Peptides against a protein of PDB entry 4A54. Designs and how they scored, part 25

Target 1, 94 residues: chain A of PDB entry 4A54
Amino acid sequence: MSVADFYGSNVEVLLNNDSKARGVITNFDSSNSILQLRLANDSTKSIVTKDIKDLRILPKNEIMPKNGTKSPSTNSTKLKSAETYSSKNKWSMD

## One batch from the design tools (peptide; aimed at target 1 F6 D54)

Design b2_p22_5_s4 (made by RFdiffusion4, then SolubleMPNN; from b2_p22_5, 11 letters changed)
Fold by OpenDDE base, seed 4:
Structure b2_p22_5_s4 (fold): chain B 94 residues (1-94), chain A 22 residues (1-22)
Amino acid sequence: as target 1 above (94 residues)
Amino acid sequence: SMKEHIKWLEEKLNKSLEELKK
């Protein structure tokens, strides 16, 4: 399976510096190992894959945050911090 | 289930990214 199989997927990327980015995978530059995300404001963010700590796929009906806004939180998912994200995944079967 | 399917996809994607880091 290749990264291209996930084009169009809405994802949350956790970076090594514990920052997060949310967007739709639009492209992957294999030569430079760069993942491209389209953000809610229609801008593009380029992420070097070696800087990615973890990646999760968001459900289709989840609202992607607009520029300057935070991700919507639900009572069922306490993904408020990078530490929480690393320890608990929304899709965990635990 | 959809939850299990998404988890499976996440795992595959992360594995693909890890291979690219090597």
Scores: peptide ipSAE 0.448, ipTM 0.859, DockQ to the pose 0.088
OpenDDE base, seeds 1, 2, 3, 5: peptide ipSAE 0.435, 0.439, 0.446, 0.434; ipTM 0.858, 0.859, 0.861, 0.856

Design b2_p22_6 (made by RFdiffusion4)
Pose (drawn by RFdiffusion4):
Structure b2_p22_6 (pose): chain A 94 residues (1-94), chain P 22 residues (1-22)
Amino acid sequence: as target 1 above (94 residues)
Amino acid sequence: EEEEEEREEETEELKEAIEEEE
């Protein structure tokens, strides 16, 4: 597979200077081999790939926090509130 | 373990694709 399939992929990269950086890929130019990474902190960073010493794809979600649960649902409620409250599950022992 | 092996294979494929395009 080519890099186009890995565009938007969140990976970590170690550079020639033994520094590490991770971000979600946005682009790669063949002529110059230049990679743009859009990090989850609302920042954009353009890095030429020639400075990559090594590359690795990070696990999906739970990258920084460590847990042992399946987490089938995100259960997130950031912004947008309604007049209804829900706890654990809507239906139990059904 | 299966998911880790699949991620390792994808990482190798990505490294090979970058090296071929360079």

Design b2_p22_6_s1 (made by RFdiffusion4, then SolubleMPNN; from b2_p22_6, 10 letters changed)
Fold by OpenDDE base, seed 5:
Structure b2_p22_6_s1 (fold): chain B 94 residues (1-94), chain A 22 residues (1-22)
Amino acid sequence: as target 1 above (94 residues)
Amino acid sequence: DEEEKKREELTKKLKEALKKEL
């Protein structure tokens, strides 16, 4: 399994300096061993893998304080089912 | 919790994946 299989996962990273970072894995630079996280403020943090003391995948439902990008309320515009008025062609048989 | 166990297993796999890149 590759790091790329975890893109989009929300993680908490504990660094060797005892600082923590939380974000979504957006990229991994294998050449430089750099993990990129998108943070709650939509900024990107680059973390050198060697500086990671520990990490964990967070539950999907943990509301990262998303900046209130209003999830576009998909106003489910109820597509009013166009009542196909079947115009009953009154075939007047005369 | 089965979900927590799955998350722990995925975490382990991610750690292993990162270690392979070192």
Scores: peptide ipSAE 0.651, ipTM 0.921, DockQ to the pose 0.791
OpenDDE base, seeds 1, 2, 3, 4: peptide ipSAE 0.650, 0.649, 0.649, 0.650; ipTM 0.921, 0.921, 0.921, 0.921

Design b2_p22_6_s2 (made by RFdiffusion4, then SolubleMPNN; from b2_p22_6, 9 letters changed)
Fold by OpenDDE base, seed 4:
Structure b2_p22_6_s2 (fold): chain B 94 residues (1-94), chain A 22 residues (1-22)
Amino acid sequence: as target 1 above (94 residues)
Amino acid sequence: KKKEEEREKKTKELKEAIKKEL
């Protein structure tokens, strides 16, 4: 079995510096010992295999978090609907 | 469980493949 058999697999790579990378395996350069990942932003990350502490294949259904543009948390400022205390002007008819 | 075991197996196979091609 070759690394090429795993092209298109979504993986999480833990690096020796404890950083993580997630991406789809697009290429492996055996001559330079480089694993290439396509990231969620469609960029390519090259990882030297000696820098890999651990790796795992992710489930197919784990949608690579597209770099979801942090939908700006619309701080829905809960417009505190100023409960206009309708002061019931009890018209005391005196 | 079976799907997870299969992924674990494939992960091991990938790690071994990397080591063999280095």
Scores: peptide ipSAE 0.673, ipTM 0.926, DockQ to the pose 0.633
OpenDDE base, seeds 1, 2, 3, 5: peptide ipSAE 0.659, 0.644, 0.672, 0.637; ipTM 0.926, 0.926, 0.926, 0.925

Design b2_p22_6_s3 (made by RFdiffusion4, then SolubleMPNN; from b2_p22_6, 6 letters changed)
Fold by OpenDDE base, seed 4:
Structure b2_p22_6_s3 (fold): chain B 94 residues (1-94), chain A 22 residues (1-22)
Amino acid sequence: as target 1 above (94 residues)
Amino acid sequence: EEEEKKREELTELLKKAIEEEL
C-alpha cells in the first residue's frame, strides 16, 4: 500500500516534541519524507516523518473543527428566575 | 468496537506505508 491510498483520511499526529497536529492527509513527498496535512483552518502543515512519534487515523465523525465554527457559545440564557412576584392581591373586602 | 479495530488496522497499514516509502 502507498501513503496515497490514505489521502483524505483524518489523522492525529504526535510529534517527538509532544505537540499534536490534526488534519486530513493531502500529500506525501517521498523524496523529502514530508507528510502534508490540511488543518481545520484550511492551512497546510508539513511534517517531516522523522519528527513523528506516533500517528492514528481518526473516526470519520470527528468533525475537524472548521476554523470559524464558533463553538456555539451556549449563550447561557440566564433564565431570569421568574421572580414569582406574589402580588398578594389583597382583596380589600370593603 | 469493530470500527475501532478496523481503524487501528488501517493506522498500522499507514505507518507501514510511510516506512516503505522512506
Scores: peptide ipSAE 0.648, ipTM 0.917, DockQ to the pose 0.661
OpenDDE base, seeds 1, 2, 3, 5: peptide ipSAE 0.615, 0.632, 0.630, 0.626; ipTM 0.916, 0.916, 0.915, 0.915

Design b2_p22_6_s4 (made by RFdiffusion4, then SolubleMPNN; from b2_p22_6, 8 letters changed)
Fold by OpenDDE base, seed 3:
Structure b2_p22_6_s4 (fold): chain B 94 residues (1-94), chain A 22 residues (1-22)
Amino acid sequence: as target 1 above (94 residues)
Amino acid sequence: SKEEEERKKLTEELKKAIEKEL
């Protein structure tokens, strides 16, 4: 398997400085050994793999604190066919 | 749980994938 097979996975990364990062894997740069995470605030964090002490895949149900990034509810705005109520204003000129 | 074991397995596979591409 490649790292690309895990794109879109939620992970927690423990760094060598004991700080933690949580995000979705968006990219892996093998040339520079950089793992890229999209964070809850939609920013991108680049992590050098040598700085990783440990990592784990998170369960899908660990709701990243939804900062209200509305999952784009594909409001399928059902284009309600604007039924053009042609109000036939019958102007009866008597 | 079975789910925890699967996540552990996937985690180990991810770690191995990183190590191979380094």
Scores: peptide ipSAE 0.659, ipTM 0.925, DockQ to the pose 0.649
OpenDDE base, seeds 1, 2, 4, 5: peptide ipSAE 0.642, 0.634, 0.655, 0.653; ipTM 0.924, 0.924, 0.925, 0.924

Design b2_p22_7 (made by RFdiffusion4)
Pose (drawn by RFdiffusion4):
Structure b2_p22_7 (pose): chain A 94 residues (1-94), chain P 22 residues (1-22)
Amino acid sequence: as target 1 above (94 residues)
Amino acid sequence: TEELQEEIEEKLNESKEELEEE
């Protein structure tokens, strides 16, 4: 597979200077081999790949926090509130 | 530049395979 398939992928990269950085890939140019990473902190960063010492893909979600649950639903409620409240599950023992 | 691109592709494919094994 080419890198186009891995565009938008969140991975971690260790540079020649033993520093580590991880972000979501946005682009790669073949002529110059230049990679743009869009990090989840609403920041963009352009880094030329020649300075990469090594590459690795990070686990999906739960990257920083560690947990042992399946987490089948995100159960997120940021912004947009309604007049209804829900706890645990809508239906139980059904 | 072509060789560096191929090395990057290989490393990404290996990392994907390691994740599938886990």

Design b2_p22_7_s1 (made by RFdiffusion4, then SolubleMPNN; from b2_p22_7, 11 letters changed)
Fold by OpenDDE base, seed 1:
Structure b2_p22_7_s1 (fold): chain B 94 residues (1-94), chain A 22 residues (1-22)
Amino acid sequence: as target 1 above (94 residues)
Amino acid sequence: MKEHIEKLEKKLNESLEKLKKE
């Protein structure tokens, strides 16, 4: 199993200096052993794996504050159910 | 779900520890 299997996972990284970083795993540089995180502000943080004390995966339901990509207000255009006025065409057969 | 996350964390940490030893 490789670090690449965790791309897209939300993680909290505890560093050796007791600081914390939260972000999405976007890349891993195997040559330099650097983990790349995308942070909530859309910036990228590079962390040397040797500086990582502990790492936890955050549950998907914890809405990291998405930078307000305006969820397109799906204008729920109330599709007014077009009352199909069934105009009763009285075919008077005459 | 919690058990699955814990398993993934363990695997990820194991992967990181391997990388630290290299």
Scores: peptide ipSAE 0.327, ipTM 0.812, DockQ to the pose 0.096
OpenDDE base, seeds 2, 3, 4, 5: peptide ipSAE 0.276, 0.322, 0.324, 0.278; ipTM 0.783, 0.810, 0.811, 0.785

Design b2_p22_7_s2 (made by RFdiffusion4, then SolubleMPNN; from b2_p22_7, 7 letters changed)
Fold by OpenDDE base, seed 4:
Structure b2_p22_7_s2 (fold): chain B 94 residues (1-94), chain A 22 residues (1-22)
Amino acid sequence: as target 1 above (94 residues)
Amino acid sequence: MKELIEELEKKLNESLEELEKE
């Protein structure tokens, strides 16, 4: 596959200086051999291909957004059924 | 320049192959 086929892939890039960069491949400048990564902070990092020692495609971790779906704790408000004990005390006047 | 692109493509393809084997 061409480099363009990997656009949108999340990658870890190991540079020749032993630094690492992680990001999504957004573009590749073939004329200058520059790989562009979008980092987690939404910044763009340009990496010269010659400076790349190694590269790993990261699995699409379903970072399921921990949508902390706060399951609304359905506080089962025990509807205390106010059993209206209508105790009609029929005061039988004997 | 072409060689650098080919090297990058090789690294990407190898990494994909590794990912598909897991």
Scores: peptide ipSAE 0.614, ipTM 0.901, DockQ to the pose 0.643
OpenDDE base, seeds 1, 2, 3, 5: peptide ipSAE 0.596, 0.598, 0.609, 0.584; ipTM 0.900, 0.900, 0.900, 0.901

Design b2_p22_7_s4 (made by RFdiffusion4, then SolubleMPNN; from b2_p22_7, 11 letters changed)
Fold by OpenDDE base, seed 5:
Structure b2_p22_7_s4 (fold): chain B 94 residues (1-94), chain A 22 residues (1-22)
Amino acid sequence: as target 1 above (94 residues)
Amino acid sequence: MKEHIEKLEKKLNESLEELKKK
């Protein structure tokens, strides 16, 4: 399993200096062993994997850094069910 | 669901540790 399998995952990274970083895994530089996280402020933090003590995957329901992707407010435009007023054609049989 | 996440965390950490050894 590769680090790339976790792209888009929200993670908490505990560093060797006991500092923490939270963000979404956006990239991994295998040549330099650098993990890239997108932070809540939309900035990117590069972390050398050697400095990582532990990594936790956060549940999807936890406040993902708001990618300003506006959840398309599915404005449920209430499709006003066009009441097809079936105009009863009063067939006046005369 | 929690167990699945823990398994993924373990795999990710294992992958990172393997990378640290190279």
Scores: peptide ipSAE 0.335, ipTM 0.812, DockQ to the pose 0.097
OpenDDE base, seeds 1, 2, 3, 4: peptide ipSAE 0.330, 0.328, 0.331, 0.331; ipTM 0.811, 0.809, 0.811, 0.812

Design b2_p22_8 (made by RFdiffusion4)
Pose (drawn by RFdiffusion4):
Structure b2_p22_8 (pose): chain A 94 residues (1-94), chain P 22 residues (1-22)
Amino acid sequence: as target 1 above (94 residues)
Amino acid sequence: EEEEEELQEEIEKKLNESKEEE
């Protein structure tokens, strides 16, 4: 597979200077081999791949926090509130 | 141009290997 399939992928990269960086890939130019990473902190960063010493893809979600649950639903409620409240599950023992 | 093509292939290999590990 080519890198186009891995565009938008969140991976970590260790550079020649033993520094580590991770971000979600946005682009890669073949002629110059230049990679743009869009990090989840609303920042963009352009890094030329020639400075990469090594590369690794990070686990999906739960990257920083460590848990042992399946987490089948995100259960997120950021912004947009309604007049209804829900706890644990809407239906129980059904 | 050849060095750039080799570097691109090395990156592709590392991505494919990392994906297979998952």

Design b2_p22_8_s1 (made by RFdiffusion4, then SolubleMPNN; from b2_p22_8, 12 letters changed)
Fold by OpenDDE base, seed 3:
Structure b2_p22_8_s1 (fold): chain B 94 residues (1-94), chain A 22 residues (1-22)
Amino acid sequence: as target 1 above (94 residues)
Amino acid sequence: SKETEEHIKKLEKKLNEELEKL
């Protein structure tokens, strides 16, 4: 089994400095022993594996912070139906 | 489920083992 088998997994990494990082495993550099995580803000964090104290896999049902799927702002261009009030100018010819 | 938790723990163990070998 390789680290590549876990690409796309959501993980929480506890670092030796007691800080935590959460993200999706996107890449592993075996030459430099660097694990790459995509964070919730779409940035990438590189972590040296020697700095990892513990790693856990997050269950899929933990709502990844929805990368705000830009709800397509359906710019509902409210077509203001310009009700052309046809003012009937009744020209009364007397 | 308990089975799902056990499966996740097994995967975590495997991942940690692979990271420790590097």
Scores: peptide ipSAE 0.433, ipTM 0.844, DockQ to the pose 0.091
OpenDDE base, seeds 1, 2, 4, 5: peptide ipSAE 0.432, 0.429, 0.432, 0.429; ipTM 0.842, 0.842, 0.843, 0.841

Design b2_p22_8_s2 (made by RFdiffusion4, then SolubleMPNN; from b2_p22_8, 12 letters changed)
Fold by OpenDDE base, seed 4:
Structure b2_p22_8_s2 (fold): chain B 94 residues (1-94), chain A 22 residues (1-22)
Amino acid sequence: as target 1 above (94 residues)
Amino acid sequence: SKEIKEHIEKLEKKLNEELEKK
């Protein structure tokens, strides 16, 4: 198995300085030991593997916040359930 | 599922091992 088998995986990298980076693995330079990530803002970050303390793979369902996709604020239009007050017009037959 | 979690953990271990190779 090689690092290339993980291309396209969304990962969180914990660095030795306790900083974190999240992105998709796009490339690995084995000669220089550099892991390349594509970040949420479509920029690229190069990380020297010796600086990596820990790496985790994020599940596919975690929507990487793409910069521009404002999660449509589902305006939960509170459908005011119009409580149709059924005014029982009690037809008083006088 | 528990199985998916275990599979991911195994892959994470393999990836970390590959990244530690000098």
Scores: peptide ipSAE 0.450, ipTM 0.859, DockQ to the pose 0.095
OpenDDE base, seeds 1, 2, 3, 5: peptide ipSAE 0.432, 0.449, 0.448, 0.439; ipTM 0.854, 0.857, 0.860, 0.856

Design b2_p22_8_s3 (made by RFdiffusion4, then SolubleMPNN; from b2_p22_8, 12 letters changed)
Fold by OpenDDE base, seed 2:
Structure b2_p22_8_s3 (fold): chain B 94 residues (1-94), chain A 22 residues (1-22)
Amino acid sequence: as target 1 above (94 residues)
Amino acid sequence: SEEIKEHIEKLEKKLNEELKKQ
């Protein structure tokens, strides 16, 4: 499972300095280990992953303040459980 | 439901693990 599977999730991040940030995961830079959040004021916060103590996923029912911008259709992408089709490569040894 | 809570907890664990692997 990749961090990208959580894009669009509303999260609360507890940092090592005991500060908290809340926002929607918009991007993850694996090369630089940077998690990007969109905050309630539509600003962006970049967090270095080493500074994260704990991350929690907030339930969707918390009414994000409807700022009149069209809530991007949170396509509830049903996280279809990526059934890892274990393609049993049946190596038929003929 | 308890099922939803368990599902979220599992996802949180996975996400935290992925963030720490970096």
Scores: peptide ipSAE 0.510, ipTM 0.880, DockQ to the pose 0.074
OpenDDE base, seeds 1, 3, 4, 5: peptide ipSAE 0.488, 0.486, 0.492, 0.490; ipTM 0.876, 0.874, 0.879, 0.877

Design b2_p22_8_s4 (made by RFdiffusion4, then SolubleMPNN; from b2_p22_8, 13 letters changed)
Fold by OpenDDE base, seed 4:
Structure b2_p22_8_s4 (fold): chain B 94 residues (1-94), chain A 22 residues (1-22)
Amino acid sequence: as target 1 above (94 residues)
Amino acid sequence: SEENKEHIKKLEEKLNKSLKEL
């Protein structure tokens, strides 16, 4: 397995100086032992492999499609309690 | 899934090994 098999992987690199870099692996220069990352701002960062303490592969955030399950806005139909005021019209027969 | 986590871990180990051998 070569480094090229990981092109397009999103990674976090921990460097020997305890700094971190996050990006997508875009290239590897085997002659100079340089790993190239594309950062979130579309800039590139070159890292010498000897300076890498540890590398982790970030899970593909499945952009869970926000299936905006529109929570059905339960239109709380205000059940207007029709208070049937049964006004008992007492027909006073007189 | 836990299986996916284990697969990613194995890939990380292979990548780290490859980078250390260079």
Scores: peptide ipSAE 0.482, ipTM 0.869, DockQ to the pose 0.093
OpenDDE base, seeds 1, 2, 3, 5: peptide ipSAE 0.481, 0.461, 0.479, 0.481; ipTM 0.868, 0.862, 0.869, 0.868; seed 2 fails the geometry check

## One batch from the design tools (peptide; aimed at target 1 F28 L55)

Design b2_p23_1 (made by RFdiffusion4)
Pose (drawn by RFdiffusion4):
Structure b2_p23_1 (pose): chain A 94 residues (1-94), chain P 23 residues (1-23)
Amino acid sequence: as target 1 above (94 residues)
Amino acid sequence: EEEEEREEETEELKEAIEEELEE
């Protein structure tokens, strides 16, 4: 597969200077081999790939926090509140 | 199984970038 399939992929990269950086890929130019990474901290960074010493794809979610649960649902409620409250599950022993 | 699949995808990505650098 080509890199176009890995566009938007969140990976970590070690550079020639033994520094590490990870971000979600946005673009790669063939002529110059230039990679733009959009990091989850609302920042954009353009890095030429020639400075890459090595590459690796990070695990999906739970990258920084470590847990041992399946987590089938995100159960997130950031912003947008309604007049209804839910705890654990809507239906139990059903 | 998921770790092996991610390692295969990492190798494919490295090969794809090396091919573009060689061109």

Design b2_p23_1_s1 (made by RFdiffusion4, then SolubleMPNN; from b2_p23_1, 7 letters changed)
Fold by OpenDDE base, seed 4:
Structure b2_p23_1_s1 (fold): chain B 94 residues (1-94), chain A 23 residues (1-23)
Amino acid sequence: as target 1 above (94 residues)
Amino acid sequence: KEEEEREKKTKELKEAIKEILEK
């Protein structure tokens, strides 16, 4: 099976430097062993295959992150749901 | 089933990449 069989697949790539990229596989340069991903912002990212630590095919329903969206550092900063303190504006209608 | 297929495809993709690196 060739990498070309997976063109159009949405993937998450983990690089050796622990950075992540998400995109659709659009091309593979066999001469240089470079994987090309189309990102959510329609830009292209080239990844040297030897720099890939891990990868996975994503479910179809996962939104492609736009280029600038650093994979949310799983810093579990639980965005504490801004407790919308529904300050019940008790509009005391006098 | 869909997740299993996705996992299978992921493995196949990894193998395809590995073969390239070994050439």
Scores: peptide ipSAE 0.628, ipTM 0.912, DockQ to the pose 0.709
OpenDDE base, seeds 1, 2, 3, 5: peptide ipSAE 0.626, 0.607, 0.627, 0.613; ipTM 0.911, 0.910, 0.912, 0.910

Design b2_p23_1_s2 (made by RFdiffusion4, then SolubleMPNN; from b2_p23_1, 8 letters changed)
Fold by OpenDDE base, seed 2:
Structure b2_p23_1_s2 (fold): chain B 94 residues (1-94), chain A 23 residues (1-23)
Amino acid sequence: as target 1 above (94 residues)
Amino acid sequence: SEEEEREKKTKELKKAIEEILKK
C-alpha cells in the first residue's frame, strides 16, 4: 500500500512542534518526503514527513472546519487606562 | 464500524509513510 492510495483523504496532521494542519492529501513527494495537503481555503500546504508526530484520517462528514482564521483576536489589550490616580497628595502644609 | 475502518486506514497510511522514510 502506498501513500497514493490515500489521495483525497481528509487528514489531520500533528507536527512535532504541536501545531496542527488539516486538509486533503493531494500528493506525496517520495524523493523529498513531502506530504501535500489542500487546505480549507484551497491553498496547498507542504509538510515534511519527518516533522509529523501523528496523523489521522478524518471522517468524511466532518466539515473541514473552515479554518476560522482565528483572526488573532488582537486582544486589544484594553490598556487599562492607567487611571493616573493623581493622588493629589494634598500636602497639608501644617 | 465506520470508525474502526477509519482507524485501520489511518494505521495503513502511517505505515505507508514510514516505509518511505526507511528508504
Scores: peptide ipSAE 0.623, ipTM 0.910, DockQ to the pose 0.589
OpenDDE base, seeds 1, 3, 4, 5: peptide ipSAE 0.618, 0.622, 0.619, 0.621; ipTM 0.909, 0.910, 0.910, 0.908

Design b2_p23_1_s3 (made by RFdiffusion4, then SolubleMPNN; from b2_p23_1, 8 letters changed)
Fold by OpenDDE base, seed 1:
Structure b2_p23_1_s3 (fold): chain B 94 residues (1-94), chain A 23 residues (1-23)
Amino acid sequence: as target 1 above (94 residues)
Amino acid sequence: KEEEELEKKTKELKEAIQKILEE
């Protein structure tokens, strides 16, 4: 089996520096041992295979994290619980 | 079954890469 048989596969690559890359295999340069991945932002990343610590093929249903999903700014509306301390000063007229 | 297939394919890909590194 050749690397070309896996073109179009979505993969997660763990590098020797413990960084990770996720993308679709688009090409493999056998002469230079370089794996090319298309990333979620449609850019291409070239990875030297000797720098790969580990890799896995991802399920087709794993949506590549689109870089553009703005983390919903959890506007933590601090519900200022207005603790209305109703200090009922019971002035007991003894 | 799907996970096992992905694991198998992953192994095959690793072997394909390793073969090229050894050539």
Scores: peptide ipSAE 0.613, ipTM 0.905, DockQ to the pose 0.656
OpenDDE base, seeds 2, 3, 4, 5: peptide ipSAE 0.613, 0.613, 0.611, 0.608; ipTM 0.906, 0.906, 0.905, 0.904

Design b2_p23_1_s4 (made by RFdiffusion4, then SolubleMPNN; from b2_p23_1, 10 letters changed)
Fold by OpenDDE base, seed 1:
Structure b2_p23_1_s4 (fold): chain B 94 residues (1-94), chain A 23 residues (1-23)
Amino acid sequence: as target 1 above (94 residues)
Amino acid sequence: KEEKKREELTKKLKEAIKKILEK
């Protein structure tokens, strides 16, 4: 199995310096042993494989913490049910 | 079951990386 089989996987990488990186595997440079991750901010981080202490594949449902794009406050526009009072215009047929 | 699958995939990824480091 090749690292390329995991392209598109969301991973958490623990580095030897105890820092963590989370991102999607976009590329692997086998010649230099460099793993490339696309981060939540769409930037690319290159990680030397020798610096990896541990890694894990994250579940698909773990949304990469997008930097706080303000979830648009769905202003719950209270759909004021316009009770269209159908005023029965009783057309008095004279 | 899904978690176990991810664990196995993680193991395979680690092994793939390890093989590269050994070269």
Scores: peptide ipSAE 0.614, ipTM 0.905, DockQ to the pose 0.746
OpenDDE base, seeds 2, 3, 4, 5: peptide ipSAE 0.604, 0.610, 0.612, 0.613; ipTM 0.905, 0.904, 0.905, 0.905

Design b2_p23_2 (made by RFdiffusion4)
Pose (drawn by RFdiffusion4):
Structure b2_p23_2 (pose): chain A 94 residues (1-94), chain P 23 residues (1-23)
Amino acid sequence: as target 1 above (94 residues)
Amino acid sequence: EEEEEENEELIEEIEEKLNESKE
């Protein structure tokens, strides 16, 4: 597979200077081999791949926090509130 | 021509590392 399939992928990269950086890939140019990473902190960063010492793909979600649950639903409620409240599950023992 | 070949090799190495990391 080519890198185009891995565009938008969130991975971590160690550079030649033993520094680590991770972000979601946005682009790669073949002629110059230049990679743009869009990090989840609403920042963009352009880094030329020649400075990569090594690469690795990070686990999906739960990257920083460590948990042992399946987490089948995100259960997120940021912004947009309604007049209804829900706890645990809408239906129980059904 | 040499710089193009080096760039092709570097791309191939990146692709291999990404495929291995995915597995």

Design b2_p23_2_s1 (made by RFdiffusion4, then SolubleMPNN; from b2_p23_2, 10 letters changed)
Fold by OpenDDE base, seed 3:
Formats: C-alpha cells, structure tokens, sequence
Structure b2_p23_2_s1 (fold): chain B 94 residues (1-94), chain A 23 residues (1-23)
C-alpha cells in the first residue's frame, strides 16, 4: 500500500533522535518526503521521512486521549423542589 | 537525479514500515 492509504491512521513515530510523536496521518508530501501528523492538541507536526527510525500503527481501540472537551459542567441547577405547601384549610366548623 | 532516487528510496522505506506495522 502507498502512504496515502494510511491517511487517518493513528501512529506512533520513533525518530532517529529517540523522540516519539503520536498523531493521525493527515498528509504526505512525496516530493519532499514529509509526513504530516495531527497531534492530540490539534496542532500539526511535519516529519521528514529520513528522520523516522520506526513507526507503529496504534489500534483503533486505543482511546486517543480525548482532547478534554470540557464536558460542559452541567451545573445541575438544583431544581429547588417547590415544596407544595399544602395549605390545610382547617375549616373550623364553629 | 541522484536526489530523486534518494527521495524515492526514503518513500519506499516508509511504505515498508507502514505495511509491516499492519502485520
């Protein structure tokens, strides 16, 4: 398969300097041999192919650290239970 | 050109690594 067949794959790239990068393959510049990754912070990293020591495709089930979309803190507005004050009309039969 | 040949070699090596990662 060509590099383009791996677009959208989540990969871990080991560089020649022993640093690692993780991201989704978004593009490949064949003219310059540059692999583009989208990182977890939505930034892009360009990696020159010659600098790649090794790579692995991460399994789909690996929960990408969800960019902490702040679950909107549902401020559970405590619906103050309107205490229905049952006004007992004490009909005093004088 | 020699540069083009080198570039193609790098691409081929990347493809090989990617394909190997599927195995």
Amino acid sequence: as target 1 above (94 residues)
Amino acid sequence: SEKEKENQEHIKKLEEKLNKSLE
Scores: peptide ipSAE 0.617, ipTM 0.904, DockQ to the pose 0.702
OpenDDE base, seeds 1, 2, 4, 5: peptide ipSAE 0.605, 0.616, 0.615, 0.617; ipTM 0.904, 0.904, 0.905, 0.904

